# Peptides against a protein of PDB entry 3B8E, part 193

Target 1, 230 residues: chain A of PDB entry 3B8E
Amino acid sequence: PFLIFIIANIPLPLGTVTILCIDLGTDMVPAISLAYEQAESDIMKRQPRNPKTDKLVNEQLISMAYGQIGMIQALGGFFTYFVILAENGFLPIHLLGLRVNWDDRWINDVEDSYGQQWTYEQRKIVEFTCHTPFFVTIVVVQWADLVICKTRRNSVFQQGMKNKILIFGLFEETALAAFLSYCPGMGVALRMYPLKPTWWFCAFPYSLLIFVYDEVRKLIIRRRPGGWVE

## One batch from the design tools (peptide; made by RFdiffusion4, then SolubleMPNN)

Design b1_p26_5_s3 (from b1_p26_5, 14 letters changed)
Fold by OpenDDE base, seed 3:
Structure b1_p26_5_s3 (fold): chain B 230 residues (1-230), chain A 26 residues (1-26)
Amino acid sequence: as target 1 above (230 residues)
Amino acid sequence: REELEKKLKEEFEKKKEEEKRKKEEE
């Protein structure tokens, strides 16, 4: 998301602090999961599989899976962002390169796609209105990731511990999303305005898309063991 | 920054009241 913001010079879709919280949260859950998997593998005294090659392959597979999921999460967030801005008169094409004028507090006559003039304050309200739905979209997409992880045929014990860690991580992210969305004063502190309940439902199609994508991926892996999609 | 945050809050509250009024009129 931050790379697209820099490249496209669009208004900021998500606060930098919130991006960091997502990035840290998304990185910590896999790291903890890997640490537990290593600890369990050491306890189980399984003969040393060549620990360098198998760890590297597993880390690469995990990194690729999380990279793909993270990209789909970002796309879902950006879709929500563009929908909100379009509903407020800013078409996606008009947002390209608009950041410089958007962030300039001395320009109070920035025109939307329909020729309506927007003050600096009005523009910032619309920007901050996008932050909360973007974040919530990411959280709802992460719920799909939990379901995906539950359906992986790992050992019941490994799946149980990973599932608890994932559930805990998603609970923290959901609690954080609820806190940021509905707690008084968070709109001022974090520039996240309260989310309309309807916007929670806008993320569900993306969660479903990810679920379908992963099921298709699993079906391909099952039908072609050793294929390039591993 | 504080003045902007105050203005943004006031405008958000106004929009919320307007949306509530529209829902009461339907």
Scores: peptide ipSAE 0.020, ipTM 0.430, DockQ to the pose 0.041
Fold by OpenDDE base, seed 4:
Structure b1_p26_5_s3 (fold): chain B 230 residues (1-230), chain A 26 residues (1-26)
Amino acid sequence: as target 1 above (230 residues)
Amino acid sequence: REELEKKLKEEFEKKKEEEKRKKEEE
């Protein structure tokens, strides 16, 4: 997200706090899942497959899956960001290169895509209005990751402990998202303005996309054992 | 939105006054 902000010179889609929350949440849940998956793979490796090659293949599969899921999550957040800005008069094409004028507090006549002039204060309100829904979109997309992790392995019942830790992590992220989105004063303190409940639903198409992507990936792996997607 | 706009404007005015005061002290 921050790299796209620098490269595209768009208004900042995520505040520092939301970036830290995404980084901590998105890194901890996979790291915990991987640590438990290694521990369970070491317990489930009752079969004499070469432990080094199977760990390497599983680590590569997991790293590729999480890397791809993380990219789709970022795309979901950016979609929500662009939708909110478009609803406020800023089309995605108009946002390209707008950062310099957007962040300039001395320019109070920045035009939107419809020729409406925006003061610095009005622009910053719209920017800070985007920070919360971007974070919420990431959290809602992570719910799909939980469903994917639950459907990946043959026994939903045997992975109960991993599922509890993932569920707990997602509940913590959701509780944090709710706190940051709806607690009075967070707009001033953390630049996270209150979010309308309707924006939680903007993430569902992306959650579905991730679910479909993972099911297609699983189907490809099942049809071509040993292919480039393993 | 109007309440948030008012709060943001008040914060901006305070920062502008603080920066003006710092420039007058330099």
Scores: peptide ipSAE 0.022, ipTM 0.481, DockQ to the pose 0.106
Fold by OpenDDE base, seed 5:
Structure b1_p26_5_s3 (fold): chain B 230 residues (1-230), chain A 26 residues (1-26)
Amino acid sequence: as target 1 above (230 residues)
Amino acid sequence: REELEKKLKEEFEKKKEEEKRKKEEE
């Protein structure tokens, strides 16, 4: 998120506090659960191969999985961000390069895509309105990502939701998202405005798409072992 | 929302007063 913010010069989609809440509150338990399940799956399916080479492969696979999850989460968050800003009159093309004027407190006449002028306060309100939905979108996408990452090659439907740590992580993420989204004072304390319940549902199609994509990928890998999709 | 708008407005007015003071001191 922060890299795209710098490169694209768009208004900040996610606050530092929200990032810290993701890293410390939501990502840690899921990360541990994924690491544990991958280690357990590799231990159970493989006869003891050379322990030095297998550890290196597992660390690389875990690192790649986390990197991919992070990219998918960012894409989901940015999608929600662009939708909210578009609903408030700022089309994605107009947001490119707008940061300088957006963050300037002295410019009170920043025009949206429809020629409406926005004060600094109004701009910051709409920016902070994006923080909560961005966070919630990440959580909803993480549900799918955690479920799909439980298995490398097998369908989620074949192994089921047996990991209690994963289930607990999903619950914790959801509870934290609900707390940050609806608890009084979070708008002032964390600059996270209350989320309309409809925004939870807006992330589900994206989560479902990722789930379907990964199941299709796994199906292809199972049908064509050693193919270019591996 | 209204509380945050009020806070942002107060921060903006304070900064405007500080910049005005700096311009008067130069």
Scores: peptide ipSAE 0.022, ipTM 0.486, DockQ to the pose 0.076
Fold by OpenDDE base, seed 2:
Structure b1_p26_5_s3 (fold): chain B 230 residues (1-230), chain A 26 residues (1-26)
Amino acid sequence: as target 1 above (230 residues)
Amino acid sequence: REELEKKLKEEFEKKKEEEKRKKEEE
């Protein structure tokens, strides 16, 4: 998220504190649950040919899976960010390079895509309004991603929700998202303004799309073992 | 939201006043 902010010179979609909360709080339990379930699935499927190479391959596969999940989560968050800003008059193309003027406290007449002038305070309110939905979108996308990552080759419907640690992690993330979104003072402390209930549903189509895409991908892998899609 | 917007405005006004005061002291 922060790298895209620097590269695109867009207004900051997620505060540094909230990024740290994601990195340290939300991702830890799911990552442990995925590592555990991967180890269990690899024990069941692989005859140990070479313990050293198999361990290295597993570590690489965990790292790749985590990196892919993180990218998908970021894309979901950015989608929600761009939707909110577009609803407030800032089209994605107009946001490119806008950061310099956006963050300048002395410029109180930053124009949106429709010629409306925005004060510094108004811009920061809109920016902080994006932080909570961005975070919540990541959590909702994580629900799908965690379910997807449970199985590399099998459908989720074939294995079911057997990992209690994964289920616990999903509830913890959801509880944390609810706490950060609705607890009094979080708007001041973390710059996470209260989220309208409607924004929880904005991520669901995206989560569903990812779920369908991954099930299709897995179906292709099952039909064509050793293909480039693996 | 309105209360948070009010608090944010008050915080920015205070920061502007502090920055102005610092510039007047330099």
Scores: peptide ipSAE 0.021, ipTM 0.508, DockQ to the pose 0.095

Design b1_p26_5_s4 (from b1_p26_5, 15 letters changed)
Fold by OpenDDE base, seed 2:
Structure b1_p26_5_s4 (fold): chain B 230 residues (1-230), chain A 26 residues (1-26)
Amino acid sequence: as target 1 above (230 residues)
Amino acid sequence: LKKKLEELKKEFEEKLEELKKKLEEL
C-alpha cells in the first residue's frame, strides 16, 4: 500500500495508525491461532527426501505464497480506495500526482474529475473516509487468508474448521474491525470515519479470489508434487 | 525475487519509520 502511495503520488489510502492497527491488532491473534493449528497429516507423514534442500524450498514457497496473498490483499484495499474516491468525483487517473496538492493546506480549490472544487477539509474527510473501508477490506480478505493458511497442501474442505482458536481469531478480528469502524470518536482518534455497511461487501470478491487462488495452488501441489509451485 | 522483496521490505520499513517520525512531529 505505502509503496503505491509513494510511487503514484496518490492521496494516502491508509493512515499510518490504521496500518499499525493491522500489524499489531488484526494479525497477532490470527497468527497465534495458526501456531496452534494441528500439524497437517501429510506434513507429518512425509519424510523430507533431503532435509536441507526441501526445507529451503519449503521456506521459499511459503514466503512466495504469503507475498502473493499480501499483494491480493493490497489490491483489494486499493480497489476499495479507488471506488470510494471515484464515487466522490476523483477518478483513478486524476489521483495520479494529486498528493502534493491534496496535502497542501493552502490549496482549497483542488478540482475533481468533474470540475468540483474541494477544500482542504473536504478532501481530508474523503481521505479519512477511505481509511476505514481499506481496513475493513483487509480484515475481510484476511478471513480467507486465515482459512487457507490452516493447511499447506490439503483443501480446507478436507481439513475442516476444527481449530477453535482460529474461529476465535476470526471473531476477534471482525469485532475489532467493527469497533474501529463504528465506535464514536474513532474519526478523531484514528482518523477513521464510520463505514457504511455496504462497504463490507466490497472486499468479498477479493476474499473469494484468495480462496480460489489457494485451492487452485493446493490442487496443483497435489497433482504435481515437486513442481515449482510447491 | 527474495532479495528484491527483502530490499522492498527494508525500504518499506525505512519509510514506515520516516512516517512515524513525521507523525511524531505533527
Scores: peptide ipSAE 0.000, ipTM 0.238, DockQ to the pose 0.018
Fold by OpenDDE base, seed 3:
Structure b1_p26_5_s4 (fold): chain B 230 residues (1-230), chain A 26 residues (1-26)
Amino acid sequence: as target 1 above (230 residues)
Amino acid sequence: LKKKLEELKKEFEEKLEELKKKLEEL
């Protein structure tokens, strides 16, 4: 998110506080849950493999998986951002380079794609309206990520949802998303305006896409052990 | 596992302090 904000010079799609809430609230409990599940799986897989080479391969696989999933999460968030801004009169092409004028408090006549003038306050309301749906999109996509990261090779259906810490992580992320989206004062404190319930469903196609992608990946790994997809 | 949990807890505390500082700047 932040890289595209810098490179494209667009209005801020995700606030710094919301980024921190993701990095702390939504990523940490999952990371703990995965650490416990890996420990449990490694206890079962104790055949003497060379711990240095297997760690390096495992770290590369984890890094690639997190990198790919993080890119899909970012794409989902940006899609939601561009849809909201387009619904408010700002087409994606018009947002390119607009940040300088958008963030200027002295410019109260920034035109949208339809020639409507927007005051600084109106622009900031629209910007902050994007923060909450972006955050919720990330949380919904992280549900799929957590579920897929539970297993390296086996389908989620084979191992089931036995990890109570993972289930707790999913509930914690959802509760945090609901709290930040609907608690009074979050618009002022965190620059997160209340979300229409319909926007929760806009992220579901991306979550499903990640789930299908990973199940297909795992299916390929199961059929061709030692292939390039490992 | 306990050492990894303690490291993760420390990273959590550091990030929580960063979050508090950014909340105070808002």
Scores: peptide ipSAE 0.000, ipTM 0.221, DockQ to the pose 0.015; fails the geometry check
Fold by OpenDDE base, seed 4:
Structure b1_p26_5_s4 (fold): chain B 230 residues (1-230), chain A 26 residues (1-26)
Amino acid sequence: as target 1 above (230 residues)
Amino acid sequence: LKKKLEELKKEFEEKLEELKKKLEEL
């Protein structure tokens, strides 16, 4: 998120406080829960042919898969950000380079894509309106990520949802997202304005994309044992 | 404060990844 904010010079899509809430609040309990996941039946049955090379290759491929999932999460958040700004009159192309004028308190006539002038206060309301749905989008995408991460090779449908701690983590992060989105004072304290319930659904295509991506990946691994995708 | 918070965030992410790795080794 911050890299795109700096490179594209766009209005800040996600506040520093919301990022901390993701890293410390939403990711911690699910991350701990994955540790208590029952070892994948297929991984434990396969003796490593070479414990050193097969472990290193597997760690690299897992790291690449998590890196790709993290990129899909970021894309989901940015999609929600661009949709909200477009609904408020700011098309994605118009946001490029706009940050300097957007954050200037003395400029009260920043034009949107339709020639409407926005005061500094109005711009900050729209910016803070983007923080909450970006955060919620990340949480909804994390649902898919957490569910797929319980297995390396087996389908989610084959392994099932046996880890009750993981399920609890999904409820905890969802409850935190709801609290941050709807609790009075969060707009002032965290710069997270209340979210329309419809915005919870904006992330669902990306959650589905992660599920499809991981199931295809796992299907390739199952069909080509010892391939570069393992 | 923002830089310190980003550093703390990075340290926490690294510790969380290390903890994830240690727990997967378990």
Scores: peptide ipSAE 0.000, ipTM 0.193, DockQ to the pose 0.013
Fold by OpenDDE base, seed 5:
Structure b1_p26_5_s4 (fold): chain B 230 residues (1-230), chain A 26 residues (1-26)
Amino acid sequence: as target 1 above (230 residues)
Amino acid sequence: LKKKLEELKKEFEEKLEELKKKLEEL
C-alpha cells in the first residue's frame, strides 16, 4: 500500500493507524494460530527423509505462498479504495499524480473527474472514508487466508474448522473491524470514518480468489508430488 | 516461538499503550 502511494502519487489509501491495527490487531491472533497449526502439522509429519533439504524447501514455499496471498490482499484493498473514490467522483486515472495537489492545504479547488471542485477538508474526508474500507477489506480477505492456512496439503473441506484459535482469530479480527468502523469518535481519533455495510462485501471476490487459488495449488501438489509448485 | 510470541505481545501492548496515549492527547 505505502509503496504504491509513493510510486503512483495517489491519495493515501491506508493510514498509519490502520496499518498498525492490521499488523498488531488483526495479524497477531492469526499468526499465533498459524504457529500452533504449523507445530501440530509438524508433529503429524512423518520424519522427513532429508531433514535439511525438506525443511528449507518447505520454508521457502510457505514464504512464497504468504507473499502471493499478501499481494492479493493488497490488490483487494486497492480495489475497494478505487471503487470508493470513483463513487465520489475520482476515477483511477485521475488519481495518478494527484497526491501533491490532494495533500496541499492551500489548494481548495482540486477538480474531480467530472469537474467538481473539492476543498482540502472535503478531500481529506473522502481519503479517510477510504481508510476504514481498506482495513475491512484486508480483514475480510484474511478470513480466506486463515481458512486456507489450516491445511498444508489437504482441502479445507477435509480438515474442517477444528482449530479453535483460528476461529477465535476470525471473530477477534471481525470484532475489531466492526469496532473501528462503527465506534463513535473513530473518525477523529483514528481517521477511520464509519463504513457502509455494503463495503464489507467488496472484498468477497478477493477472498474467493484466495480460496480458489489455494485449493488449486493444493490440488496441483496432490496430483504432482515433487512438482515446481511444491 | 513462545519467546518470540511473548516479545510480540509485549511490543503489541507497548504500541497499544502508545496509541491509547495518542488517543487521549486528541
Scores: peptide ipSAE 0.000, ipTM 0.222, DockQ to the pose 0.017

Design b1_p26_6_s1 (from b1_p26_6, 15 letters changed)
Fold by OpenDDE base, seed 5:
Structure b1_p26_6_s1 (fold): chain B 230 residues (1-230), chain A 26 residues (1-26)
Amino acid sequence: as target 1 above (230 residues)
Amino acid sequence: EEKEELEKKKKELEEKKKKLLEELKK
């Protein structure tokens, strides 16, 4: 997100506080789930396969899969950001290069895509209106990732402890998203304005994309055992 | 005035970051 903000010179899609909430709140449960999945993988490798080579390959593959999921999450967040700004009169093409004028406090006549002039305060309200939906989009997309993690390896009964951690994580992320979205004063405190319930649904296509991605990946692995996609 | 407002906002952001980190450590 931050790299795209710098490269495209668009208004800031995600605030520092929201980034911290993602990294410390939402990413912690996936990271714990990964650590337990690696530990279970090491326990289940009872067969004398070369443990060093297999561990390195599996860690690299897991890291790549999570990197790709993180990219899909970022795309979902940006989609929600662009939809909200478009609804407020700023089309995606118009946002390119707009950051300099957008962040300038002395420019009170920034035009939208329809010729409406926006004051600095109005622009910052719209910018901060994007922060909460971006965060919520990441949380909703993470629900799909967490559900996929449940289905990766063993029977639902052996995943009982992982399922508890995962359910707890889903609840924590959802509770955090609801708190940040609807708690009074979060607009002033965290620059996260209240979210319309409709914005929770903007993430669903990306959640579906993660499911499709994981099923396609699993199909490729099943068809080409030992391939680079494993 | 802009520098003082920026310092005030920076301090508020640091305090909020500290509170959020403390809540996440709980």
Scores: peptide ipSAE 0.000, ipTM 0.183, DockQ to the pose 0.021
Fold by OpenDDE base, seed 1:
Structure b1_p26_6_s1 (fold): chain B 230 residues (1-230), chain A 26 residues (1-26)
Amino acid sequence: as target 1 above (230 residues)
Amino acid sequence: EEKEELEKKKKELEEKKKKLLEELKK
């Protein structure tokens, strides 16, 4: 997210506080889920024939897979961001390079894609209106990540959602997202304005994409053990 | 009907914007 923000010079899609809430609130549960799955897998693994090489390869593969999932997650957040700004009159192409003028407190006549002038305060409200949906998008995408993380090689349909820890993680992230989105004072404290219920659904296509991506990846790994996707 | 819904949404958005601006000025 931050890299695209720097490269595109767009208005900030996520505040520092929102990033901290993601890192502390949402990323912990996937990390714990992964740690449990690694522990369960290590208990079930017969000692790998070559523990050093097989562990290194597996760690690299896991790291690459999570890096790709994280990229899709970021794309989902940015999609939600661009949709919200477009609904407010700022088309994606118009946002390119707009940051300098957007963040300038003395410029109160920044034009949108339709020639409407926006004051600094109005722009910041729209910017902060993006933070909550972006966060919620991250959480909804993380639902798919948690489900995917639980299934290393088997389809989600084969292992099922029998893990109480996974269900608890999904509930905790959703509860945190609801709390941050709807608790009074979060707009002032966290610059997270209340979310319209419709915005929860904007993330679902990306969750589905991650799910499909992982199922396809797992299918490829199962069909070509030792291939380039491992 | 779509225009009336858009105008209603615009009014609701303007009212929310006003409330948020008042909260930010506090």
Scores: peptide ipSAE 0.007, ipTM 0.325, DockQ to the pose 0.046
Fold by OpenDDE base, seed 2:
Structure b1_p26_6_s1 (fold): chain B 230 residues (1-230), chain A 26 residues (1-26)
Amino acid sequence: as target 1 above (230 residues)
Amino acid sequence: EEKEELEKKKKELEEKKKKLLEELKK
């Protein structure tokens, strides 16, 4: 997320403190759950190959999986960000390079894609309005990612939702998302304004796409073991 | 002058954020 913010020079999609809260609060329990479930699945299914090479491959595969999940989450968050800004008159193309003027307190006539002028206060309200949906989108995407990452090779339908730790992690993330989205004072503390319930559903199509993508990926891995898709 | 100071503070905050993110990735 931060790299895209720097490269595209767009308005800040998510506050730095909120990003840190995600990284420290939401990702930890799911990551632990996935690490345990992966360790169990790898122990059960791999006959002991050369333990040095298998450990290195496993660490690389875990690192790559976390990197991919993080990219997918970021894409979902940015999708929601661009939707909200587009609904408020800022098309994605217009946001490119707009950061300099957006963050300038002395510019009160920033034009949107429709020629409407936005004061510094108005555009900061819109920016902060994006923070909560971005966070919620990450959580909703994490639901899919956690369900997906439960198994590297098996379909979710084959293994089922038997991991109690995963279910607990999903509940914790959802509770945290609800708390941060609706608790009084979060607008001041985290610059997260209350979220309309409709925005929870904005991420669902994206989560479904990720789910379908991963089931297809797993199907390809099952049909072509040792392909570049691993 | 205030604009330059704000840009300088912004750069410092971005560098601190980068360092913190690198530490969190370890």
Scores: peptide ipSAE 0.000, ipTM 0.197, DockQ to the pose 0.022
Fold by OpenDDE base, seed 3:
Structure b1_p26_6_s1 (fold): chain B 230 residues (1-230), chain A 26 residues (1-26)
Amino acid sequence: as target 1 above (230 residues)
Amino acid sequence: EEKEELEKKKKELEEKKKKLLEELKK
């Protein structure tokens, strides 16, 4: 998210504090759950394979999986951001390069795509209105990621939701999303305005896409053990 | 300055996360 903000010079789609809450709150519990499952799987895989090569392959696979999932999460968040701004009169093309004028407090006549003038305060309200849906989109996409990361080769349906840490992570992320979205004062403290319940559903297609992508990936791995997709 | 401090905190927290992940892999 932050890279596209820098490269495209668009209005800030997600606050820095909110990014930190995602990176620390939402990614820590998944990482812990994955570490426990990996330790449990390594206890079961007691055959003497060269621990350095298997660790390196496993770290590369985890890094690639996190990189791909992180890209899909970012795409989902940016889609939500562009939809909200378009609904408020700012088409995606008009946002390119607008950041300098958008963040200038002395410019109170920034025009939208329809020629409507926006004050600094009005622009910041719209910007902060994007932060909460972006965050919620990331959380909902992370639900799919957590469920996916639980199983390397087996379908989620085969291993079940027995990992209490994974379930706790899902509840923690959801509780954090609800708290940041609906707690009074979060608009001032974290620049996150209250979310309409409808925006929770906008992220579900992306979660489904990730789920389908991973089930297809796992199906390929099961059919071709030792292929490049491992 | 606030951005630099936030980036510093982010880096410290990412390092702590990495250490915790390494400890859990043990």
Scores: peptide ipSAE 0.000, ipTM 0.188, DockQ to the pose 0.014

